# Peptides against a protein of PDB entry 7QUU: the designs that were tried, part 4

Target 1, 43 residues: chain A of PDB entry 7QUU
Amino acid sequence: DAVEPSVEKEYKKIISFRDTVFEGKHQQFLVPNNVRLKFLRDR

## One batch from the design tools (peptide; made by RFdiffusion4, then SolubleMPNN)

Design b1_p9_1_s3 (from b1_p9_1 with E8K)
Fold by OpenDDE base, seed 2:
Structure b1_p9_1_s3 (fold): chain B 43 residues (1-43), chain A 9 residues (1-9)
Amino acid sequence: as target 1 above (43 residues)
Amino acid sequence: SLYEEIEKA
């Protein structure tokens, strides 16, 4: 689906943050479906 | 969708 430029920018921020925070960490956390951001799911 | 892209990233 087409993603608006503003939403794509927020996506890139989320991924950058994730990668920075978890650099060198062996632990991964699964985000439960019920707490996933609805605005992302709707796009 | 953006959601699917995040789940794959």
Scores: peptide ipSAE 0.033, ipTM 0.526, DockQ to the pose 0.066
Fold by OpenDDE base, seed 1:
Structure b1_p9_1_s3 (fold): chain B 43 residues (1-43), chain A 9 residues (1-9)
Amino acid sequence: as target 1 above (43 residues)
Amino acid sequence: SLYEEIEKA
């Protein structure tokens, strides 16, 4: 599906942050299941 | 949706 440019920009930032954490450039942390991606379900 | 794109990545 086509994604609006503003939404695609937000997506790229989230993926970039995730990859940085996995590469060990940031401290890894556990996110509780009740918090994980809760704000993204409506987008 | 943005949610679906993140799940695929």
Scores: peptide ipSAE 0.034, ipTM 0.541, DockQ to the pose 0.062
Fold by OpenDDE base, seed 4:
Structure b1_p9_1_s3 (fold): chain B 43 residues (1-43), chain A 9 residues (1-9)
Amino acid sequence: as target 1 above (43 residues)
Amino acid sequence: SLYEEIEKA
């Protein structure tokens, strides 16, 4: 399925945030339930 | 889910 351009843009922002905050490119992390955005859970 | 794909990236 083709990902909508808006969703791809949001994805890239989340990856950039992860890489900046957690000091590791491609590092796996557990997002706390109170931090998880609703749209990430619904997709 | 989109969350699972982000964790794998």
Scores: peptide ipSAE 0.033, ipTM 0.495, DockQ to the pose 0.068
Fold by OpenDDE base, seed 3:
Structure b1_p9_1_s3 (fold): chain B 43 residues (1-43), chain A 9 residues (1-9)
Amino acid sequence: as target 1 above (43 residues)
Amino acid sequence: SLYEEIEKA
């Protein structure tokens, strides 16, 4: 799907964070319910 | 969606 440039920038930050903190590509992580990631599900 | 793109990455 087409993603807005601003959203793509945030996407890259999320992936960088994943790779830095959790290590390993393509790993699923549990998102705690207290983490406000509503925008990811809605977009 | 952005969510779907993250799941693929």
Scores: peptide ipSAE 0.033, ipTM 0.525, DockQ to the pose 0.064

Design b1_p9_1_s4 (from b1_p9_1 with E4D E8K)
Fold by OpenDDE base, seed 4:
Structure b1_p9_1_s4 (fold): chain B 43 residues (1-43), chain A 9 residues (1-9)
Amino acid sequence: as target 1 above (43 residues)
Amino acid sequence: SLYDEIEKA
């Protein structure tokens, strides 16, 4: 399915955040509510 | 969900 450009941009930001803050791309982590992006709560 | 796609990446 075609991903909307806005959604792709948000996705890239999440991956960048994960890679910066957490060790390992597949590590399970809890993102604090004050850092968690709003769109993750809605999707 | 968006979370499912992030977990796959």
Scores: peptide ipSAE 0.030, ipTM 0.476, DockQ to the pose 0.060
Fold by OpenDDE base, seed 2:
Structure b1_p9_1_s4 (fold): chain B 43 residues (1-43), chain A 9 residues (1-9)
Amino acid sequence: as target 1 above (43 residues)
Amino acid sequence: SLYDEIEKA
């Protein structure tokens, strides 16, 4: 699916934040289904 | 979808 550049920027920020916070950890960050952002789910 | 890409990342 095509993603608008503005939405892709937010995706990249989320992944960058995840990678920074969990660097060196063996635990995966998982956002619960009920907490996931609607605008991401709709894309 | 972007949602699917985040789940895979």
Scores: peptide ipSAE 0.032, ipTM 0.485, DockQ to the pose 0.066
Fold by OpenDDE base, seed 3:
Structure b1_p9_1_s4 (fold): chain B 43 residues (1-43), chain A 9 residues (1-9)
Amino acid sequence: as target 1 above (43 residues)
Amino acid sequence: SLYDEIEKA
């Protein structure tokens, strides 16, 4: 899927956060509906 | 979607 450059920037931040906080573990983020990550589901 | 990209990364 083609990802818009602005969205790709946020993607890289999320992956960096995952790698730093979760020691690179591949885990699906349970994003609560009240978290401002709604845009990720819509893209 | 971005979710699809995160899941495969």
Scores: peptide ipSAE 0.030, ipTM 0.490, DockQ to the pose 0.062
Fold by OpenDDE base, seed 5:
Structure b1_p9_1_s4 (fold): chain B 43 residues (1-43), chain A 9 residues (1-9)
Amino acid sequence: as target 1 above (43 residues)
Amino acid sequence: SLYDEIEKA
């Protein structure tokens, strides 16, 4: 799926946040399902 | 989905 430019922008922000807060460029963090769904619906 | 892209990064 081609990611829309607006989606890519938000993606990059989330990754930047992850890298800054969790000190790892590829570190996985747990996000509750309800938070995930809220994030996706608010877009 | 955007979530899937985040997990891959």
Scores: peptide ipSAE 0.033, ipTM 0.506, DockQ to the pose 0.065

Design b1_p9_2_s1 (from b1_p9_2, 3 letters changed)
Fold by OpenDDE base, seed 5:
Structure b1_p9_2_s1 (fold): chain B 43 residues (1-43), chain A 9 residues (1-9)
Amino acid sequence: as target 1 above (43 residues)
Amino acid sequence: SKPIVLEVD
């Protein structure tokens, strides 16, 4: 099934955000209003 | 670095 272009765009933003956070970059990302991100930090 | 898991609800 072809991933809808909207979903692919949202996924790419989440991955870009992940990579930026892992790199220790403090960047604000526009999260789509329909997406809730929960950050689990391994303790 | 501590692993970060991103969950999308």
Scores: peptide ipSAE 0.026, ipTM 0.357, DockQ to the pose 0.090
Fold by OpenDDE base, seed 3:
Structure b1_p9_2_s1 (fold): chain B 43 residues (1-43), chain A 9 residues (1-9)
Amino acid sequence: as target 1 above (43 residues)
Amino acid sequence: SKPIVLEVD
């Protein structure tokens, strides 16, 4: 199935964010202490 | 379509 372009764009943003965080290139941003982003794995 | 799953805990 073709992924909808809007969904693909958000996916690319999440992957870019993940990679930036894991590479230690992220700037400190305020995340609420009760918010844990689990990294998307391709299922 | 492969699902994109963001889990926010």
Scores: peptide ipSAE 0.025, ipTM 0.346, DockQ to the pose 0.061
Fold by OpenDDE base, seed 4:
Formats: sequence, structure tokens, C-alpha cells
Structure b1_p9_2_s1 (fold): chain B 43 residues (1-43), chain A 9 residues (1-9)
Amino acid sequence: as target 1 above (43 residues)
Amino acid sequence: SKPIVLEVD
């Protein structure tokens, strides 16, 4: 089954967010309401 | 630098 275009758009936002955080950039991203982000801090 | 782990539920 082809991934629905809406779901693909949501994944692209998550990847963009990840890449920005790893690059140390301060950018605001619209996280979809159905997606929960957790930051695991190493103790 | 401590690694940041991102988990997506």
C-alpha cells in the first residue's frame, strides 16, 4: 500500500526537526498533533 | 557534548 501523502508530509516534518536539533539550530517546527516527541537526556 | 536522543511515539 502506498503511504498516504498526509502521512509522508508528517514524517518529513519529524526528519526536519531531528536534523535541526542535531545541527544545533534554533528553528520552530509544527509538530503534528498525532505525533509525540520525547527528548531522552542522557543522565 | 551529551548526545540528544529523539524518540517519536
Scores: peptide ipSAE 0.025, ipTM 0.352, DockQ to the pose 0.073
Fold by OpenDDE base, seed 1:
Structure b1_p9_2_s1 (fold): chain B 43 residues (1-43), chain A 9 residues (1-9)
Amino acid sequence: as target 1 above (43 residues)
Amino acid sequence: SKPIVLEVD
């Protein structure tokens, strides 16, 4: 199944964001409106 | 660092 180009572009941004966070680069990324970041509450 | 969860609707 061909992923729609719009959806693929959004996923690429998510992956780039993830990689930047894990690499400690702290770059700002434009996150799609249907994507939210939550901190896990400390247990 | 606090873990971050990415949620996609």
Scores: peptide ipSAE 0.030, ipTM 0.379, DockQ to the pose 0.145

Design b1_p9_2_s2 (from b1_p9_2, 5 letters changed)
Fold by OpenDDE base, seed 2:
Structure b1_p9_2_s2 (fold): chain B 43 residues (1-43), chain A 9 residues (1-9)
Amino acid sequence: as target 1 above (43 residues)
Amino acid sequence: SKPVVLEVP
């Protein structure tokens, strides 16, 4: 099944955003409108 | 660092 070019584009944005957040490289980042952030509470 | 979860549709 060929992945739709639109889906691939949005997937690449999600991965780039994930990597930016997890690597801690930026204090400010734009959350894509199709992504929901959940912060886990420290236990 | 606080753990972050990304939810995508």
Scores: peptide ipSAE 0.026, ipTM 0.384, DockQ to the pose 0.161
Fold by OpenDDE base, seed 1:
Structure b1_p9_2_s2 (fold): chain B 43 residues (1-43), chain A 9 residues (1-9)
Amino acid sequence: as target 1 above (43 residues)
Amino acid sequence: SKPVVLEVP
């Protein structure tokens, strides 16, 4: 399952935000190609 | 917006 490019972009923003705010590091979190983003099913 | 989870293997 290919992660939608939009969802991957949003994830990269969340991680970059986390790293910027908590670590003071503008590190681009390299999302490994084997990392999957899944929408939580609404329970 | 649906919440998104990162699955790392």
Scores: peptide ipSAE 0.026, ipTM 0.395, DockQ to the pose 0.123
Fold by OpenDDE base, seed 3:
Structure b1_p9_2_s2 (fold): chain B 43 residues (1-43), chain A 9 residues (1-9)
Amino acid sequence: as target 1 above (43 residues)
Amino acid sequence: SKPVVLEVP
């Protein structure tokens, strides 16, 4: 199944955000104002 | 790697 280009773009932003936060890099991500990023704590 | 959840309204 081909992932829609919109979904792939948002997935790439999530991965870039993850990698930046885990690397301790302070990058500003242009996240839409309605989108909230939550860290799941490992159970 | 800790999972990240994107909440979209």
Scores: peptide ipSAE 0.028, ipTM 0.392, DockQ to the pose 0.157
Fold by OpenDDE base, seed 4:
Structure b1_p9_2_s2 (fold): chain B 43 residues (1-43), chain A 9 residues (1-9)
Amino acid sequence: as target 1 above (43 residues)
Amino acid sequence: SKPVVLEVP
């Protein structure tokens, strides 16, 4: 199944967002509306 | 850094 160009573009944004969050860069990202961020609570 | 989970539908 060929991944639709729109889905590939959203996936690239999610990966770029992930990498920046892990690098500790506080940048404002345009997160797709279908992506939910969950912070793991320290138990 | 707080651990973050990305939920993708």
Scores: peptide ipSAE 0.027, ipTM 0.394, DockQ to the pose 0.129

Design b1_p9_2_s3 (from b1_p9_2, 4 letters changed)
Fold by OpenDDE base, seed 5:
Structure b1_p9_2_s3 (fold): chain B 43 residues (1-43), chain A 9 residues (1-9)
Amino acid sequence: as target 1 above (43 residues)
Amino acid sequence: SKPIVLEVP
């Protein structure tokens, strides 16, 4: 099954976002409009 | 670091 080029591009953005945020780099990322970011608040 | 969850519908 060929992953559609759109889905692969969105996935690469999510991974780049993850890696940059976890590295402590403050970059603004274009998150796909269908992706929701949920910050787990420490209880 | 606060955990981040990505929800894709």
Scores: peptide ipSAE 0.027, ipTM 0.381, DockQ to the pose 0.160
Fold by OpenDDE base, seed 4:
Structure b1_p9_2_s3 (fold): chain B 43 residues (1-43), chain A 9 residues (1-9)
Amino acid sequence: as target 1 above (43 residues)
Amino acid sequence: SKPIVLEVP
């Protein structure tokens, strides 16, 4: 199945967001409305 | 659509 170009665009945004969070960069990201962030709290 | 979940430590 060919990945719809809209889904590929959303995936690239999620990866860019992940990489920036892991790099500790404070940037504003356009998170797609279908994306949820969960922070694992260290217990 | 199912939500995509990104888990960050």
Scores: peptide ipSAE 0.024, ipTM 0.354, DockQ to the pose 0.053
Fold by OpenDDE base, seed 3:
Structure b1_p9_2_s3 (fold): chain B 43 residues (1-43), chain A 9 residues (1-9)
Amino acid sequence: as target 1 above (43 residues)
Amino acid sequence: SKPIVLEVP
């Protein structure tokens, strides 16, 4: 099953957000109301 | 609308 282009675009934003947070970079991200983040590691 | 849940490791 091909992932819809809209879902893939929001996934790429989430990965960019994660990488920015882990790198200690200050960037604001708009998370759409239809996207939920669940971190697999409680830190 | 169902929320899209993305698990981030």
Scores: peptide ipSAE 0.023, ipTM 0.356, DockQ to the pose 0.050
Fold by OpenDDE base, seed 1:
Structure b1_p9_2_s3 (fold): chain B 43 residues (1-43), chain A 9 residues (1-9)
Amino acid sequence: as target 1 above (43 residues)
Amino acid sequence: SKPIVLEVP
């Protein structure tokens, strides 16, 4: 099954966003609409 | 630093 070009483009944006967050390069970032950020709070 | 979880639907 070929991944539709739209889905591949969204996936590439999510991966680029993830990598940028993990690299610590941004103090502020725009969360993509298809991504939810959760902060794990230690209780 | 707080751990960040990225959820993709």
Scores: peptide ipSAE 0.025, ipTM 0.376, DockQ to the pose 0.162

Design b1_p9_2_s4 (from b1_p9_2, 3 letters changed)
Fold by OpenDDE base, seed 2:
Structure b1_p9_2_s4 (fold): chain B 43 residues (1-43), chain A 9 residues (1-9)
Amino acid sequence: as target 1 above (43 residues)
Amino acid sequence: SEPVVLEVD
């Protein structure tokens, strides 16, 4: 399944955030196959 | 930056 470009972009942000917060510790967070990304839009 | 939430089904 082709990952939507928007989902890939936000996945890269989550990884960058993880790597910044955890000082580059490659903790293999097994992202379960059923993880869905949602944007909190400010209402 | 917009907040991103991870949901597990």
Scores: peptide ipSAE 0.027, ipTM 0.392, DockQ to the pose 0.170
Fold by OpenDDE base, seed 4:
Structure b1_p9_2_s4 (fold): chain B 43 residues (1-43), chain A 9 residues (1-9)
Amino acid sequence: as target 1 above (43 residues)
Amino acid sequence: SEPVVLEVD
Protein backbone atom coordinates (compact mmCIF):
# COMPACT_ATOMS: atom_id res chain seq x y z
CA ASP B 1 0.00 0.00 0.00
CA ALA B 2 1.55 3.31 -1.08
CA VAL B 3 1.33 5.43 2.09
CA GLU B 4 0.49 8.82 0.61
CA PRO B 5 2.85 11.44 2.19
CA SER B 6 1.34 13.13 5.29
CA VAL B 7 1.70 16.55 3.58
CA GLU B 8 -0.41 15.43 0.60
CA LYS B 9 -3.14 14.06 2.92
CA GLU B 10 -3.21 17.37 4.81
CA TYR B 11 -3.38 19.33 1.52
CA LYS B 12 -6.38 17.23 0.35
CA LYS B 13 -8.18 18.00 3.64
CA ILE B 14 -7.56 21.76 3.21
CA ILE B 15 -8.97 21.64 -0.35
CA SER B 16 -12.00 19.61 0.81
CA PHE B 17 -12.67 22.19 3.54
CA ARG B 18 -12.35 25.11 1.08
CA ASP B 19 -14.72 23.45 -1.38
CA THR B 20 -17.26 22.66 1.37
CA VAL B 21 -17.29 26.25 2.72
CA PHE B 22 -17.10 28.23 -0.55
CA GLU B 23 -18.89 25.95 -3.05
CA GLY B 24 -21.58 24.57 -0.68
CA LYS B 25 -20.40 20.96 -1.13
CA HIS B 26 -21.41 18.35 1.44
CA GLN B 27 -18.05 16.76 2.29
CA GLN B 28 -16.97 15.27 5.60
CA PHE B 29 -13.35 15.90 6.57
CA LEU B 30 -11.34 15.34 9.74
CA VAL B 31 -9.15 18.28 10.76
CA PRO B 32 -6.55 17.34 13.40
CA ASN B 33 -7.02 19.28 16.68
CA ASN B 34 -3.51 20.80 16.29
CA VAL B 35 -4.32 22.29 12.83
CA ARG B 36 -5.92 25.71 12.47
CA LEU B 37 -7.39 26.45 9.05
CA LYS B 38 -7.76 30.06 7.86
CA PHE B 39 -9.49 31.16 4.66
CA LEU B 40 -9.79 34.69 3.32
CA ARG B 41 -12.57 35.20 0.77
CA ASP B 42 -11.64 37.97 -1.66
CA ARG B 43 -13.92 41.02 -2.10
CA SER A 1 -18.09 43.78 0.08
CA GLU A 2 -15.62 43.24 2.93
CA PRO A 3 -13.46 40.09 2.78
CA VAL A 4 -14.65 37.26 5.03
CA VAL A 5 -12.08 35.48 7.20
CA LEU A 6 -13.05 31.96 8.26
CA GLU A 7 -11.06 30.31 11.06
CA VAL A 8 -11.53 26.72 12.24
CA ASP A 9 -9.55 25.34 15.17
Scores: peptide ipSAE 0.025, ipTM 0.361, DockQ to the pose 0.071
Fold by OpenDDE base, seed 1:
Structure b1_p9_2_s4 (fold): chain B 43 residues (1-43), chain A 9 residues (1-9)
Amino acid sequence: as target 1 above (43 residues)
Amino acid sequence: SEPVVLEVD
């Protein structure tokens, strides 16, 4: 399925956020208040 | 395809 370029861009931000948080790198990400981040656990 | 789920409330 062709992922819309907008969705792929937001996905890359979520992965970068995940990796930064789990690596203990305290980078502040501005998440809009209307966005709920659900981390899908990689199987 | 890897499932990307973005829930926007």
Scores: peptide ipSAE 0.023, ipTM 0.366, DockQ to the pose 0.109
Fold by OpenDDE base, seed 3:
Structure b1_p9_2_s4 (fold): chain B 43 residues (1-43), chain A 9 residues (1-9)
Amino acid sequence: as target 1 above (43 residues)
Amino acid sequence: SEPVVLEVD
């Protein structure tokens, strides 16, 4: 099992989020500086 | 899939 690096997993989540929220593959969105993305991970 | 939350300050 190739353990994907933590950074690659986060990148895939950002892309999946983008594609889901903006109803389009390969769309770009600007995240305002007052918006944070939190990935809930079990500690 | 792990949950993703957007927070706005």
Scores: peptide ipSAE 0.027, ipTM 0.386, DockQ to the pose 0.162

Design b1_p9_3_s1 (from b1_p9_3, 5 letters changed)
Fold by OpenDDE base, seed 5:
Structure b1_p9_3_s1 (fold): chain B 43 residues (1-43), chain A 9 residues (1-9)
Amino acid sequence: as target 1 above (43 residues)
Amino acid sequence: PLDVKVIPP
């Protein structure tokens, strides 16, 4: 079992979240309730 | 571009 490094799992969740929220893709992502995501738009 | 910061607990 290739245990994907914790960082890659978090990155995949972030991309899935972006795709779900910004592209209207209906993907379920499990973010732990104690993890906060901050999206920065470069102006 | 959209940058994303993860804030761990």
Scores: peptide ipSAE 0.041, ipTM 0.508, DockQ to the pose 0.046
Fold by OpenDDE base, seed 3:
Structure b1_p9_3_s1 (fold): chain B 43 residues (1-43), chain A 9 residues (1-9)
Amino acid sequence: as target 1 above (43 residues)
Amino acid sequence: PLDVKVIPP
């Protein structure tokens, strides 16, 4: 099953967030497919 | 700081 490129891009952001924010702490955020994550970086 | 907002559907 080819994961849609949109879903893969969101997944890569979640993984990058996990790896950057949780320092490799295995916190799996189960985000429902209908929930949109907005990452706000303060400028 | 990285702020993360969950937007409900």
Scores: peptide ipSAE 0.042, ipTM 0.514, DockQ to the pose 0.055
Fold by OpenDDE base, seed 2:
Structure b1_p9_3_s1 (fold): chain B 43 residues (1-43), chain A 9 residues (1-9)
Amino acid sequence: as target 1 above (43 residues)
Amino acid sequence: PLDVKVIPP
């Protein structure tokens, strides 16, 4: 199954966020396949 | 700060 480029880009952001925020923490952030994460930057 | 919103399906 070809993962759509949009879904792959969102997945890479989730992983990068997990790795940056939980670096050195054994916190498993399980994102269900049907859940989207929106990163909000404070303006 | 970076905030994260979960969007339900």
Scores: peptide ipSAE 0.040, ipTM 0.509, DockQ to the pose 0.054
Fold by OpenDDE base, seed 1:
Structure b1_p9_3_s1 (fold): chain B 43 residues (1-43), chain A 9 residues (1-9)
Amino acid sequence: as target 1 above (43 residues)
Amino acid sequence: PLDVKVIPP
């Protein structure tokens, strides 16, 4: 299953957002309203 | 670690 280039680009933005949030940097990211983010905390 | 799952529309 080839991940569509659109989905890969959105994924890269979400990873960049994650890394920025963990670095304590304030960046505004436009997440499309149709994209759901699920944060999985490994306990 | 925090894993982020993207759920595509």
Scores: peptide ipSAE 0.041, ipTM 0.519, DockQ to the pose 0.049

Design b1_p9_3_s2 (from b1_p9_3, 5 letters changed)
Fold by OpenDDE base, seed 5:
Structure b1_p9_3_s2 (fold): chain B 43 residues (1-43), chain A 9 residues (1-9)
Amino acid sequence: as target 1 above (43 residues)
Amino acid sequence: KLDVKVIPP
């Protein structure tokens, strides 16, 4: 199943956002107003 | 590990 190039691009932004937030880097990521991100910590 | 759920509008 080919992940649509739009979804892959959003996923790469989410990972970059995660890594930047964990590194303590305040990068403003433009999350599209129509997308909500839920971060799940695996305990 | 951190997992990420995308919630569409």
Scores: peptide ipSAE 0.043, ipTM 0.492, DockQ to the pose 0.049
Fold by OpenDDE base, seed 4:
Order: C-alpha cells, then structure tokens, then sequence
Structure b1_p9_3_s2 (fold): chain B 43 residues (1-43), chain A 9 residues (1-9)
C-alpha cells in the first residue's frame, strides 16, 4: 500500500521536529494550531 | 526511546 504523500510529508515534519528538539536547535516548526503533538515515551 | 505522535485536527 503506497503511503499517501501527505502522510509521508507529515511524518518528515515530525522527525525533523524530534531531531530539532533533541539537538536543542530552535527551529520554529510552525505546527498548525489544530495539530497536537503527543510525546510517547517508550518504557 | 521518545516517539512523537502527531494528532491531526
């Protein structure tokens, strides 16, 4: 099943956001106000 | 590991 190009684009933004937060780089990701980010800690 | 879930609007 081809991952819709919309979903892949969103996934790339999530990974870039993660990497930016972990690297302490203040790249302002414009997260649309309607998008919620949930951090899941794997136990 | 830290996983990030995006919840679409």
Amino acid sequence: as target 1 above (43 residues)
Amino acid sequence: KLDVKVIPP
Scores: peptide ipSAE 0.044, ipTM 0.495, DockQ to the pose 0.053
Fold by OpenDDE base, seed 3:
Structure b1_p9_3_s2 (fold): chain B 43 residues (1-43), chain A 9 residues (1-9)
Amino acid sequence: as target 1 above (43 residues)
Amino acid sequence: KLDVKVIPP
């Protein structure tokens, strides 16, 4: 299935944000544009 | 580990 280009763009932003803030391994999150993500570093 | 909380709109 081809991911819609808008969804792929927002996905890339989420991944870039996660990787920059948390230095974490790639995890895929497909999230609608109206949904907020809170990343928590598990201590 | 990274935990992710989804906050609904």
Scores: peptide ipSAE 0.046, ipTM 0.484, DockQ to the pose 0.060
Fold by OpenDDE base, seed 1:
Structure b1_p9_3_s2 (fold): chain B 43 residues (1-43), chain A 9 residues (1-9)
Amino acid sequence: as target 1 above (43 residues)
Amino acid sequence: KLDVKVIPP
């Protein structure tokens, strides 16, 4: 399945956000007010 | 592993 390049760019931002948050780097990411991020823990 | 779900508007 070819992920649209727009969607891939958004996923790369989310991964970068995750990695930055876990590294303790408080980078403010502008999430659009209409986008909800849910962090799922693998049990 | 931590997965991130994007919920579109």
Scores: peptide ipSAE 0.045, ipTM 0.496, DockQ to the pose 0.050

Design b1_p9_3_s3 (from b1_p9_3, 6 letters changed)
Fold by OpenDDE base, seed 5:
Structure b1_p9_3_s3 (fold): chain B 43 residues (1-43), chain A 9 residues (1-9)
Amino acid sequence: as target 1 above (43 residues)
Amino acid sequence: KLDIKVIPP
């Protein structure tokens, strides 16, 4: 299944955001006001 | 591991 280029761009932003949050880097991510991000820590 | 779930509006 070809991942739509829109979904791939969003996925890359999510990964960059995860890595930034995990690395403790304070990068300002413009999260659209209509999107809520929930961080799940795998135990 | 940290997972990120997107919650739609």
Scores: peptide ipSAE 0.046, ipTM 0.496, DockQ to the pose 0.052
Fold by OpenDDE base, seed 2:
Structure b1_p9_3_s3 (fold): chain B 43 residues (1-43), chain A 9 residues (1-9)
Amino acid sequence: as target 1 above (43 residues)
Amino acid sequence: KLDIKVIPP
């Protein structure tokens, strides 16, 4: 199933955000106030 | 594994 290019673009932003937040890299990501990110830790 | 869920507005 080909992921729509719009969904892939948003997924790349989420990965970059994840990597920046978890690696302690001081990049401020402007997350739009209407977008909520939940980090699900699968045990 | 870390899964990321986007919650739409």
Scores: peptide ipSAE 0.045, ipTM 0.492, DockQ to the pose 0.050
Fold by OpenDDE base, seed 4:
Structure b1_p9_3_s3 (fold): chain B 43 residues (1-43), chain A 9 residues (1-9)
Amino acid sequence: as target 1 above (43 residues)
Amino acid sequence: KLDIKVIPP
């Protein structure tokens, strides 16, 4: 099952964002103003 | 664990 290249690109952005947040690197991800980020803490 | 959910517009 080929993961659509669109879904892989979005996944790579989410991983890069996660890694940047955890590394404390203020890499300004241009999150489009219409995209909401929800942090889910898995308890 | 911290999960990040992206909510598309």
Scores: peptide ipSAE 0.046, ipTM 0.497, DockQ to the pose 0.055
Fold by OpenDDE base, seed 1:
Structure b1_p9_3_s3 (fold): chain B 43 residues (1-43), chain A 9 residues (1-9)
Amino acid sequence: as target 1 above (43 residues)
Amino acid sequence: KLDIKVIPP
């Protein structure tokens, strides 16, 4: 499945955001005020 | 596994 390069770029940003949040490095990712991120734990 | 859901505006 060829992931479109746009989707891969967004995915890499989401992973970088995740890793930064979990590492306790509160790098202020400028999440545009209109984007809500919800962390879902897989059961 | 942790999934991140992006909710568009």
Scores: peptide ipSAE 0.044, ipTM 0.488, DockQ to the pose 0.053

Design b1_p9_3_s4 (from b1_p9_3, 5 letters changed)
Fold by OpenDDE base, seed 3:
Structure b1_p9_3_s4 (fold): chain B 43 residues (1-43), chain A 9 residues (1-9)
Amino acid sequence: as target 1 above (43 residues)
Amino acid sequence: PLDVKYIPP
């Protein structure tokens, strides 16, 4: 099953968020399929 | 810094 490129992009952002916020803590965020995360980069 | 906004369903 090819993961839609939109879902893969959101997943990569969730992992980047985890790695940035939880430095060394492998916290898996179970994001429900109906939940949308908007990542804001500070300009 | 990465800011993350939760958007509820």
Scores: peptide ipSAE 0.026, ipTM 0.433, DockQ to the pose 0.055
Fold by OpenDDE base, seed 1:
Structure b1_p9_3_s4 (fold): chain B 43 residues (1-43), chain A 9 residues (1-9)
Amino acid sequence: as target 1 above (43 residues)
Amino acid sequence: PLDVKYIPP
């Protein structure tokens, strides 16, 4: 299943955002307002 | 670990 290059690009931004937030690096990632991020707590 | 799920519009 070929993930559309648009979705892959957004996913890479989300991963970079996650990694930056968890590293305590205050990089402002412009998450588009249409992107809903759900934080799932691992049980 | 905290997992981040993308929810497409």
Scores: peptide ipSAE 0.030, ipTM 0.438, DockQ to the pose 0.050
Fold by OpenDDE base, seed 4:
Structure b1_p9_3_s4 (fold): chain B 43 residues (1-43), chain A 9 residues (1-9)
Amino acid sequence: as target 1 above (43 residues)
Amino acid sequence: PLDVKYIPP
């Protein structure tokens, strides 16, 4: 099953965002104004 | 671990 290149691009953005938040790197991710990220803490 | 859920518009 070829993961559509759109889904892979979105996944890479989510991972890059996660890594930036955890690394404390103030990389301004241009999250499109329509994209909501929900952080789920695994309890 | 922190998981990140994408919510599409």
Scores: peptide ipSAE 0.029, ipTM 0.449, DockQ to the pose 0.051
Fold by OpenDDE base, seed 5:
Structure b1_p9_3_s4 (fold): chain B 43 residues (1-43), chain A 9 residues (1-9)
Amino acid sequence: as target 1 above (43 residues)
Amino acid sequence: PLDVKYIPP
């Protein structure tokens, strides 16, 4: 299934947000209220 | 590493 261009754009923003937050950059990203993020910690 | 899973609505 081709990921819809909207979902791919949101995913790219989330990855950019992740990378920015882990770099210690306090950027506010608008995540849609209906978007659920699951953080997976590799043990 | 931290992985992030997007869950669409």
Scores: peptide ipSAE 0.030, ipTM 0.441, DockQ to the pose 0.049

